# Peptides against a protein of PDB entry 6FRK, part 36

Target 1, 411 residues: chain A of PDB entry 6FRK
Amino acid sequence: NEEVLNAMLKEVCTALLEADVNIKLVKQLRENVKSAIDLEEMASGLNKRKMIQHAVFKELVKLVDPGVKAWTPTKGKQNVIMFVGLQGSGKTTTCSKLAYYYQRKGWKTCLICADTFRAGAFDQLKQNATKARIPFYGSYTEMDPVIIASEGVEKFKNENFEIIIVDTSGRHKQEDSLFEEMLQVANAIQPDNIVYVMDASIGQACEAQAKAFKDKVDVASVIVTKLDGHAKGGGALSAVAATKSPIIFIGTGEHIDDFEPFKTQPFISKLLGMGDIEGLIDKVNELKLDDNEALIEKLKHGQFTLRDMYEQFQNIMKMGPFSQILGMIPGFGTDFMSKGNEQESMARLKKLMTIMDSMNDQELDSTDGAKVFSKQPGRIQRVARGSGVSTRDVQELLTQYTKFAQMVKKM

## One batch from the design tools (peptide; aimed at target 1 T334 D335)

Design b2_p15_8 (made by RFdiffusion4)
Pose (drawn by RFdiffusion4):
Structure b2_p15_8 (pose): chain A 374 residues (1-38, 47-273, 303-411), chain P 15 residues (1-15)
Amino acid sequence: NEEVLNAMLKEVCTALLEADVNIKLVKQLRENVKSAIDNKRKMIQHAVFKELVKLVDPGVKAWTPTKGKQNVIMFVGLQGSGKTTTCSKLAYYYQRKGWKTCLICADTFRAGAFDQLKQNATKARIPFYGSYTEMDPVIIASEGVEKFKNENFEIIIVDTSGRHKQEDSLFEEMLQVANAIQPDNIVYVMDASIGQACEAQAKAFKDKVDVASVIVTKLDGHAKGGGALSAVAATKSPIIFIGTGEHIDDFEPFKTQPFISKLLGQFTLRDMYEQFQNIMKMGPFSQILGMIPGFGTDFMSKGNEQESMARLKKLMTIMDSMNDQELDSTDGAKVFSKQPGRIQRVARGSGVSTRDVQELLTQYTKFAQMVKKM
Amino acid sequence: SFVETFEQLLERMKA
């Protein structure tokens, strides 16, 4: 049985290593689902599913904008990850939700970058800012957020150039662009086909600049996006959106369950009964209930007080014979009144008859009356 | 009766 756990466990470790999941997290997840584990494919895959939900959970809720206030969003990520494409996908998302959204092109390096964001904004009917001539992104971002602030826009999305960590020049310039405009949220956009080099770049981005949200693009293809587990652990940020194509409407919020599945592949007879059950539990205590001075009108009249401490186990064989629908019903007496066929199976395996209940049903009706009167 | 005994128990629980 120890060999059936390991053959089926190394087959999921290969399923995650092929889904570009970091080898550090596969080896760690393997001994996490081995230590926490101490119709067969369900008792195994349910344990694997709960261990994955433990990893995709960063514990941090997403940054959401406030209507009536200026929200500046700054995009960061590697070269070619889809920042300019996801810039228009997001401005189009909120603009359709009713936000005064605008775009700013703070890329002064990539050829045809302002022309790219201009044509994406021209098409989606979204205001845009940028420059062919201005070579300083700190100047384009500052003089754009200033312009759209004096025009009272609520979503101001600043696009930046692609950068990698070994370029300290572009990492300083990213930090200065973030210090000039002071963004309310910084989004780390990552390609879904990224391999093992993802945790190092995503971590260096978190160190130089404060990353609070992660977007995974190019998920409409064969890439399952296992590199996102390494960006969530590195940036400490949840995934808010995913990209699912080249168009502006190929964009939707991140849901954890479908991504993990792809990455993996009035008084009733019942109340009359419980009140009784507590009066029998407090039943050997009936002599305490006759203690009160001037209140002892009677005690154990006609000896029937002894069987009121004996009927509740027989009535329990009826509850033992009941399932969770009759037991958890608001009116435990209405489930059997409509279907007196349930009065026969309660009588079979519990040894009580269907006759005994007629005297109980009269005793029930009188009890049910005096509680609605209570 | 059994019901009168039960009523007396309820009165005693209230006192």

Design b2_p15_8_s1 (made by RFdiffusion4, then SolubleMPNN; from b2_p15_8, 9 letters changed)
Fold by OpenDDE base, seed 2:
Structure b2_p15_8_s1 (fold): chain B 411 residues (1-411), chain A 15 residues (1-15)
Amino acid sequence: as target 1 above (411 residues)
Amino acid sequence: SLFDTYEEILKLLKA
């Protein structure tokens, strides 16, 4: 039994290392899992694999929990949030994503560019802020980040902003000059929260990087970026362990909407390759599918029309990148995460919707749409001509619809 | 496939 446990733990440890979990954390997790597993309970014929997976899951959840409550902004107060992190961590993009997140929630939000080191930093922030309709501050002439940060914070405090986000300079390496600048800015503006932004794709370097920031500045929150890549996010565990600070958000792509509140259980499930069913449900629910009650009710009655399929395709298109949705479903491999497959999938959906746009209400609202077309084959030719597709493309759509409608009837 | 995704989404919407 101990040999079987050790073999299975070796496989799990290998998978965690391949997921960029720090080797020290993997060793500690292995010891904790061994101590938590009763070998006598493993002898009782229980699924040893499930027990080990559950023990691993439980210990990973503990590693993501720093035991500190995440800072949250106070409504009607001025909340100053300072961002820190290396250049290329996605810090500037993450500032815009967080600002947009709070703005969409009805917070009076603004952005300050205190990055004087990088040429075009202010132009980039201004471009992102303008696209998102977020108020911004910065300078083309002032080179002192302390002056820019102080003036910007004072300005937006006087204008009664609730969320004041300050983007700071990054460096390519951990340099003492960067940490001194960050400390000077932090002392001048006295932020309510300091957010460390970490790139998940740096793998085993996450611990050392996160520790270096925590040792120099009072990091209170972590945001992990680039979780849309091949990085399974094991570096996030290293960041929490090193900073003793909670992950508050994750960046899941380059788009301003590719940003979500961190959830421990979905994240660990995804890290283990179990999928993110909860995050998929939440993303489906964040789509204000108030119209989903009507769909769910139809689905409960085993009714599914071509219109219902069209509405669901619209909903899927609103969910954003298919790669993210696929990466949340258990058993969909990382190969579906390629940008090429996403564009092709979206193009296929748009093509199907264009075919359906050429259908009439009788065809769209029929509970047996395939039978309507089978009884009158001239409808297929009409729809094909109207949508600029082949009769075969329409038949393929109807075949797919029929499969879904049969599945819905069995549900 | 996109359809496998859609089937899984439909299962989740019914859950």
Scores: peptide ipSAE 0.015, ipTM 0.425, DockQ to the pose 0.078
OpenDDE base, seeds 1, 3, 4, 5: peptide ipSAE 0.007, 0.014, 0.014, 0.013; ipTM 0.382, 0.412, 0.398, 0.397; seed 1 fails the geometry check

Design b2_p15_8_s2 (made by RFdiffusion4, then SolubleMPNN; from b2_p15_8, 8 letters changed)
Fold by OpenDDE base, seed 1:
Structure b2_p15_8_s2 (fold): chain B 411 residues (1-411), chain A 15 residues (1-15)
Amino acid sequence: as target 1 above (411 residues)
Amino acid sequence: SSFETYEEILKLLKA
């Protein structure tokens, strides 16, 4: 039993290291899991794999919880949020994403560019802010980030803004001059929250980077970016451990809406390669698809119609880039959707929906839609003519539907 | 598992 446990823990530890989890955290996790598993309960014929996965899951949930409640802005107050992070972390893009997130929730939001070091930083922020219709402040001539940040914060406080986001200079390396500049900005504007932005793709460097920021400025929140990429997010655990600060949001793509509140359970599930069905369900639920409960209930009863498939395709199209949705499913790495394959996949979904738009309610609502078409082949020809496609394209759709309906019946 | 089913669903969407 101990040899089997050690072998399975070795596989889990390897998978966590391949997910960029810090080696020290993986060692601690292994010891904690060994201490939490009763070897006598493993003898009782319980699925040893499920037991170990559950123990690992519980310990990872503890590692992502710093024991500190996440800061939240107060409605009707002036909340100053300072962003810090290395160049290339996605910090500037994340400022715009956070501003847009609060703006969509009815908060009066603004952006300040206090990055004087990077040429074109203000132009980039201005372009993003203008596209999102977010008020912004910055300078082309002022070189002191403290002056820009102070003037911008004062301006937007006087204009009764509720969310005031300050973007700061990033550097390529941990330079003492950068940390001194960030500390001077923080002291001048007295932010209600300091957000550290971390790129998930930097792997084992996440701990040292996150610690260097926390040792110099009072980081209170973490945002993890580039979780749409090859990064499995293990570096996020290192950031939480080093900063003792909660992850509040994740960046999941290049679009301004590729931004979501952090959820512990889905994140750990994805990290373990268990997939993010909960995050998919939650993202599907966040789309105010009130009909999703009815769909999930139908799926539980092994019922799946062409209408249910159509609604799922609409949901997928509303979720944004198909690469994001695929990245939420185990074994669908970002490599599975090159940018060319995403447009092709969306065009394919749109073609399938156009075929279904030519179906009648009897065809769409049948629990055996394929049999309705097989009994009356004239329906295939009608739908093909109505949608401007071949009879073969309709048969391919019905073949796909039949495979889906068979899978749902096995659930 | 619900995950294997969803992976199979997406394989069908790509096929």
Scores: peptide ipSAE 0.000, ipTM 0.307, DockQ to the pose 0.052
OpenDDE base, seeds 2, 3, 4, 5: peptide ipSAE 0.000, 0.000, 0.000, 0.000; ipTM 0.309, 0.336, 0.314, 0.287; seed 4 fails the geometry check

Design b2_p15_8_s3 (made by RFdiffusion4, then SolubleMPNN; from b2_p15_8, 9 letters changed)
Fold by OpenDDE base, seed 4:
Structure b2_p15_8_s3 (fold): chain B 411 residues (1-411), chain A 15 residues (1-15)
Amino acid sequence: as target 1 above (411 residues)
Amino acid sequence: SSFETLENIFNLLKA
């Protein structure tokens, strides 16, 4: 039994190392999992694999929990959020994403560009901010980031902004001059939160990078970027361990909406290849789909109509890029997240909706929609003509609906 | 669950 446990733990440790989890954390996890597994309980016929998976999951959840409550902005107050991180970490893009996130929640949000080092930093921030309709401040002439940050913070405080995000200079390397500049900016503006932005794709360098920032500035929050379908995410654990600070958000792509609050269980589930069930549920819940309760109640009764399917397709379209949604579903391989497959999937969904737009209320609201069409084949021809598709395309939709409705009846 | 519904919809979109 111990040999089998050690073999399985070796495989898990290898997979975690391949997922860019730091070797020290993997070693600690291995010992913690061994200590958490009662060998006597494993003898009692419990599925050893499930027990080990649960123990691994539980210990990964602990590794992503720094034991410190995440800072949250206070409504009606002026909350200054300073961003720190290397160039190429996605820091500037993440500032815009966070600003947009709070703006969409009804916070009076603004952006300050205190990056005087990178040519075009202010133009990039201005472009992002303008596109999102976020107020911004910066200078083309002022070279001191302390002056820009101070003036921008003062301006937006006087204008009663609630969320004041300060983007700082990123360097390609950890340079003492960068840390001195960050410290001077932090001392001048006295931020309520310092957010370290880290690129998940840097792998084993995550720990050393995160530690270098924490050793110089009072990092209180972490945002991990580039957690798209190719990012293994193990570096996030290293960032938490090094900074002793919670991950508050993750960046999941290049779009301004490719940004979500960090959730421990979904993240660990995704890291383990179990899918992001909770994140999918949460995205569905955040859409304030008032009809979700009504749908859930219909589904509990084994009722599912073509209209219910149409509404779910509308909901999926509102969730953002298909690649993100698909990457949240267990057993959807990372290969489905290719940019080509997303456009094709969205085009397919739109085609299905266009077919349903040519259906009548009797067809849409029937609890046996497929039978309505099977009894009167002329309906298929009408819908096909109305939507500009083949009768085969309508039959394929009805076949898909039937498979879904059969599954709902088994729930 | 809302998840199972979405998973099922996506399985249909893969087919």
Scores: peptide ipSAE 0.016, ipTM 0.454, DockQ to the pose 0.054
OpenDDE base, seeds 1, 2, 3, 5: peptide ipSAE 0.010, 0.012, 0.012, 0.010; ipTM 0.393, 0.432, 0.441, 0.419; seeds 1, 5 fail the geometry check

Design b2_p15_8_s4 (made by RFdiffusion4, then SolubleMPNN; from b2_p15_8, 10 letters changed)
Fold by OpenDDE base, seed 2:
Structure b2_p15_8_s4 (fold): chain B 411 residues (1-411), chain A 15 residues (1-15)
Amino acid sequence: as target 1 above (411 residues)
Amino acid sequence: SEIEELENIFKLLKA
């Protein structure tokens, strides 16, 4: 039994290391899992694999919980949020994403560019802020980030802004000059929250980076970026362990909407390759699919039309990057998350929708759409001509629909 | 692929 446990723990430890979990945390987790598993309970014929997976899951959840409540902004107050992190961490993009998140929630939100080190930092922030209709402050002439941050915070406090986000300079490496500048800015503006932004793709360097920031600046929150890539997010565990600060949000892409509140359970499930079922449900529910009740009701009755399929394709297109949806479904590998596959999948969905746009209401609303077309083959030729596709493309769509409708009838 | 994705989404919506 101990040999079987050790073999399974070795596989789990390998998978966690491949997921960029720090080697020290993996060792500690292995010891904690071994101490939590009663070998006598494993002898009782219970699925040893499920028990080990559950123990691993439970210990990973503990590693993500710093035991400190996340800072939350107070409504009707002026909340100053300072961002810190290395250059290329996605810090500037994340400032805009967080500002947009709060703006969409009805907070009076603004952005301050206190990055004087990077040429074009203010232009980039201004471009992002203008696109999102977020008020911004910065300078083309002032080189002192303390002056810019202080003036910007004062301005937006006087204008009764509720969320005041300050983007600071990054560096390519951990440099003492960067930490001194961050401390000077923090002392001048007295932020209510300091957010460390970490790139998940830096792998095993996450611990050392997060520790270096926490040792110099009073980091109170963590945001993990680039979780849309090959990085399984194991570096997030290292950041929490090093900073003793909660992850508050994750960045899941390059778009301003590719930003979500951190959820422990979905994150650990995704890290273990179990998928993010809860996040998929939440994304599907955030789609104001008031029409989902009607669809769920039709699906409960085993009814599925070409129109119902069309509406589902519209819903998927509204959910954003198809790669993110796939990455939330259990058993879809990371290879489906490539940008090339997303554009191709969206183009395929659009092509299928264009074929369905050439169908009539009798064809779209039939509970046996394939039979309508099989009885009158001239309909296939009409739809093919109307949509500019081959008769084969229409037949492939009908074959796909038939497979789906048969599954719905079995559900 | 896309249909399997939809099938999985529908399974999740029914859950």
Scores: peptide ipSAE 0.007, ipTM 0.355, DockQ to the pose 0.078
OpenDDE base, seeds 1, 3, 4, 5: peptide ipSAE 0.000, 0.005, 0.005, 0.000; ipTM 0.353, 0.376, 0.360, 0.324; seed 1 fails the geometry check

## One batch from the design tools (peptide; aimed at target 1 F332 D335)

Design b2_p16_1 (made by RFdiffusion4)
Pose (drawn by RFdiffusion4):
Structure b2_p16_1 (pose): chain A 374 residues (1-38, 47-273, 303-411), chain P 16 residues (1-16)
Amino acid sequence: NEEVLNAMLKEVCTALLEADVNIKLVKQLRENVKSAIDNKRKMIQHAVFKELVKLVDPGVKAWTPTKGKQNVIMFVGLQGSGKTTTCSKLAYYYQRKGWKTCLICADTFRAGAFDQLKQNATKARIPFYGSYTEMDPVIIASEGVEKFKNENFEIIIVDTSGRHKQEDSLFEEMLQVANAIQPDNIVYVMDASIGQACEAQAKAFKDKVDVASVIVTKLDGHAKGGGALSAVAATKSPIIFIGTGEHIDDFEPFKTQPFISKLLGQFTLRDMYEQFQNIMKMGPFSQILGMIPGFGTDFMSKGNEQESMARLKKLMTIMDSMNDQELDSTDGAKVFSKQPGRIQRVARGSGVSTRDVQELLTQYTKFAQMVKKM
Amino acid sequence: KTASEKLLERLKKIAE
């Protein structure tokens, strides 16, 4: 049985290593689902599913904008990850939700970058800012957020150039662009086909600049996006959106369950009964209930107080004979009144007859009356 | 009156 756990466990470790999941997290997840584990494919895959939900959970809720206030969003990520494409996908998302959205092109390096964001904004009917001539992105971003602030826009999305960590020049310039415009949220856009080099770059981005949200693009293809577990752990940020194509409407919010599945592959007879059950539990205590001075009108009249401390176990064989629909019903007496066929099965395996209930049903009706009167 | 009814009347009087 120890060999059936390991053959089926190394087959999921290969399923995650092929899904570009970091080898550090696969080796760690393997011995987490081995230590926490101490119709067969369901008792195993359910334990694997709960261990994955433990990893995709960063514990941090997403940054959401406020209507009627200026929200500046700054995009960061590697070269070619889809920042300019996801810039228009997001401005188009909120603009359709009713936000005064606008775009700013703070890329002064990449050829045809302003022309790219201009044509994406021209098509989606979204205001845009940038420059062919301005070579300083701190100037383009500052003079753009200033312009769209004096025009009272609610979503101001600043696009930046691609950068990698070994370029300290572009990492300083990213920090200065973030210090000039002071963004309310910084989004780390990552390609879904990224391999093992993802945790190092995503961590260096978190160190130089405050990353609060992560977007995973190019998920409409064969890439399952296992590199996102290493960006969530590095940036401490949740995934808010995913990209699912080249167009502006190929964009939707991140849902954890489908991504993990792809990455993996009035008084009733019942109340009359419980009140009784507590009066029998407090039944050996009936002599305490005759204690009150001037109240002892009677005690155990006709000896019938002894069987009121004996009927509740026989009525329990009826509850033992009941399932969760009759037991958890608001009116435990209405489930059997409509279907007196349930009065025969309760009588079979519990040894009580269907006759005994007629005297109980009269005793029930009188008890149900005096509580609605209570 | 049944013994259970007399018990219930007693509980009500105690609660008062």

Design b2_p16_1_s1 (made by RFdiffusion4, then SolubleMPNN; from b2_p16_1, 9 letters changed)
Fold by OpenDDE base, seed 1:
Structure b2_p16_1_s1 (fold): chain B 411 residues (1-411), chain A 16 residues (1-16)
Amino acid sequence: as target 1 above (411 residues)
Amino acid sequence: ETSEEKLLKLLEKLKK
């Protein structure tokens, strides 16, 4: 039993470390899981495997949920949201993404550039805001960020804006003078929420950076950026652990629409390479693709065929941001996100579709496509020859399909 | 299916 526990915990710990989760958090999870199981084994005599699995999931959720309710803006009020973070964290881009998110939800939203340190910061914000048709404020001549922030907040309060986002100067180093400037801005504008923006790609450095901000500024919310195909997302857990503040949104790419509300359970599922079927459905619904209603209805009924997977790959190929959508598909997230640009991801999808083009209607339309192939191994060889691939490539496709179909049957 | 049940299945597969 202890050997089985230790083996399972080793696999989970390895997967979390491979996802750039901080080594201290992985150790803490391992200890917490052991302590939870020891307490439950003494109480209930339950199936040890189920207890281990439940304990692992519960502790993973706790790593990303600080148990603090996220701040939400109040409708009909003037909500001031101050952004803080390192230079290169994606802070300025994230301000625009959040502004656009609220604007699309029918909030009267504006942007203030209080970054006087970077040459062209105001031009960058102005360009992003203008493209999204978001009202903005800033100065080319004022060098005091407190004056700019105060004047901008007052202006937009007087104009009855509901969401007032203030972008501050990003910092290269943990310099005390720079935290003093952020505190002066915060004291002047009295924000309803302070959002720390963190780059997920910095991996093990996320904890130290997030802690440095929390120790100096009253961070109440976290946004994690660069959760595109290269970032494994483990830094998000470090941010929550250090700030004791909830993740409210994630940035998943460079486009203004590459921004979504944070969901704890889908994020943990994705982090472990399970995919995010709920997020995929939500994204498919947001795209208003007419052909997707039939697929969504099949998914709700737990039906998923190789043809449905083929059609889904066709839809993904039409949508453009392949890396994000592939990362939502069970069994594709880990293998597709880790290695390739958008073109490589598309080439992999085209290869899978070419394999399926060599399948017959009985194989494609079966509610248990993998079982059809397992019962008659000659089908794998036929499909492999027809598509010019190895029997291994066909088996890998069927394994991915089986993973997806099993998840859909449980929805 | 809950995200927990999905995770449980993954953990079961990783063990095989």
Scores: peptide ipSAE 0.000, ipTM 0.269, DockQ to the pose 0.019
OpenDDE base, seeds 2, 3, 4, 5: peptide ipSAE 0.000, 0.000, 0.005, 0.000; ipTM 0.268, 0.319, 0.351, 0.328; seeds 2, 4, 5 fail the geometry check

Design b2_p16_1_s2 (made by RFdiffusion4, then SolubleMPNN; from b2_p16_1, 8 letters changed)
Fold by OpenDDE base, seed 4:
Order: sequence, then C-alpha cells, then structure tokens
Structure b2_p16_1_s2 (fold): chain B 411 residues (1-411), chain A 16 residues (1-16)
Amino acid sequence: as target 1 above (411 residues)
Amino acid sequence: PTSEEELLNLLRKMAE
C-alpha cells in the first residue's frame, strides 16, 4: 500500500512540476499529503486514486490560501492601487483590465501611467484607457515617476475617484533601481493596496521573482496573467507562498474583459485538469444574479424558451472569448478554438441574437418555439426578412433551439 | 464540435 501510494504521489508530483508548481512546494505537498492520508482508511477499499486526488486537491487549496484576507476597495473612499511587476508580465494591460472591471461595477475608476522608462508606455495606456472610456493621467515630458504618480493621485482624489490605479515602470530584470523607484512612488502616493503582477508562463522562476518583489515592496495582492497560454498556472502557488499575499484576479487572455476574480476551487480544479465548472457558473452568475436562479429553476422544470436561449447567448458574450469558456469545461482543451474560430463564433452568436431580435414576444416566450414556427411557416419568412438573413439561417437557429429544448427536457 | 454543440455543453453544465 505504501509503494502504491508512493508511485501515485510520484505521478502527481510529476504532473504538478509540469504544471509549473515550484519543486519545494511539490515536496512539501507530497509530505503533507502523506501525513493527511490515513493508510488504514486506504485499506478499507475506497478508491485510492480518488482519495489521493482529494488529499492533493485539499493541500493545493491550502497553498493558494495565504491565511490573509484580500484587500477590497471601500465604496465612497479614494482607493489607491499601485501596480508593480516586470516588463512583459502584462502589468500595464492588467491595470486597464482591473480599471475596466471596477468601472463595469459602477466604481469611479481612473488610470495613472507612472512608467517613464518604456517609450510609448503612456500612449499604450492612453489607447487602452480611451477604448474602455477610463479616465487617465500621465506625462510625455515628466521623467520622474514620483511626480507623475503624486500629481495624478492628487488630481483624481480631488475629483473624487474611488479607484485610482497607478501603473509603474517595469524592467526586463530585477534591478535595484527599479525597486528604489517603486519604493519612492509607494512612499509618495501611500497606496491602499500594492498589486504584484506575475506572468504565469515563467514557470519555476515565479518564486524567485515574487520573493524579490516582496522583499523590497510591501506587496499585499497578486494578479496572475497569461493563464490562457500553455501555462497551467502552478506558478501562482509560488507567488502566494513567496508574497504571503492572496491572488485577487487572473488574466485569461488579451482582451480587456479577459479578467476575472480569483477563485480558489475552480483554479485548482483547472490546474489538475478537472475543468473549471464552478468558475463558469460564477461568471454566469456575476452577469445575471437574479436571472440565473430563475433560469436554473426553469431548466429543472424542463422549460426553455427562445428568450432563455437569447439571455444565455448574452451571458456567453459577456463572459469573453468562447475558447476560454470552453477551456473551463472538463474535456475541452484550451486549444479547442483557434483564435480565428473565436471571432467567427462570436460573430455567429451575434447573428443568432440578431435573428431573435426580429422575433415577437409570442415566439420568444413560447415553451415550444420551434412548434410555433413549424405551424406557421410565414413566421420564418417574417423573421428572415426582419433580420436580413435567409430562411435557412432562421431554420438553423430553430434547429439549435430544438436541440437545447430537448436536452433540457431530458434533464 | 460546432459552436452550437459547445453552447449545448455549456448549458448542460449550467443545469448541473
């Protein structure tokens, strides 16, 4: 039994190392799992594999929990959030993503570019901020990031902004000059939160990088980026261990909305290749809190309308790129939709919604929408003309709806 | 799988 346990733990440890989990953490996890497994309970014929997986899952959950409550902004206050991280970590993009996230939640949010080192940093931030309609501050002439940060923070405090995000200079390497600059900025603006942005794709280097930042700057939060790539996110565990700070958000792509609150259970499930069903449900729930319970209740009763389908398409479109949603589904690989297919899939969803926008309430709210159209084929022609599509396109939509409705009835 | 089959799988998961 001990040999079998050791063999299974070796496979798990290998898989965790391949997922970019730090070797020290993997060793510690192995010891903790061994101590948590009652060998006597393993003798009772329980699925040893399931027991080990559960023990591994439980210990991974502990590794992403620093035991410290994440900082959260206070409504009606001026919350200064300073971003720190290396160049190429996705820091600047993540500032925009976080700003957009809070703006969409009704926070008065702004961005400050205190990156004076990188040519075009301010232009990039300005471009991102303008696209998202986020107020921004920066300078083309001021070279002191302390001055820019201080002036920007003061400006936005005076304008009663609730979320003031300060992007700092990144360097290609950990240099003392970078850390001194970050300290000077932090001392000048007195941030309520310092966010370390880490690229998940750097693998085993995550610990050393996260530690170097924590040793110099009072990092209170971590954001992990590039979790849409080949990185399984094991470096996130290293960041938490090194910084003793919670992961607050993850970046899951290149789009401004490819950003989500960190959820421990879904993340660990994804790391283990179990998929992120809970994170998918949470994303759907965040988009329509009240409507999703009503939908789940309707689904339980085998009721599904074209309107219900329309609302689900709206939710999916708000969740971001379809490939990411699919990548959260167990058994669907992240590579399932090539970048080209994603835009096409979103365009297809938008086309389907445009067809449904030409339907009337009787058609949309019918418990058997397909039968309504089958009984009166003139409805198909009306909808086709109204939406500028072929009758075939409407029939294809109705065929899809029928498949959905049949699945719901079988649940 | 078509984007439709993918959506079906998503809806199925939401119902579970």
Scores: peptide ipSAE 0.006, ipTM 0.313, DockQ to the pose 0.061
OpenDDE base, seeds 1, 2, 3, 5: peptide ipSAE 0.010, 0.013, 0.005, 0.012; ipTM 0.462, 0.450, 0.342, 0.477; seeds 1, 2, 5 fail the geometry check

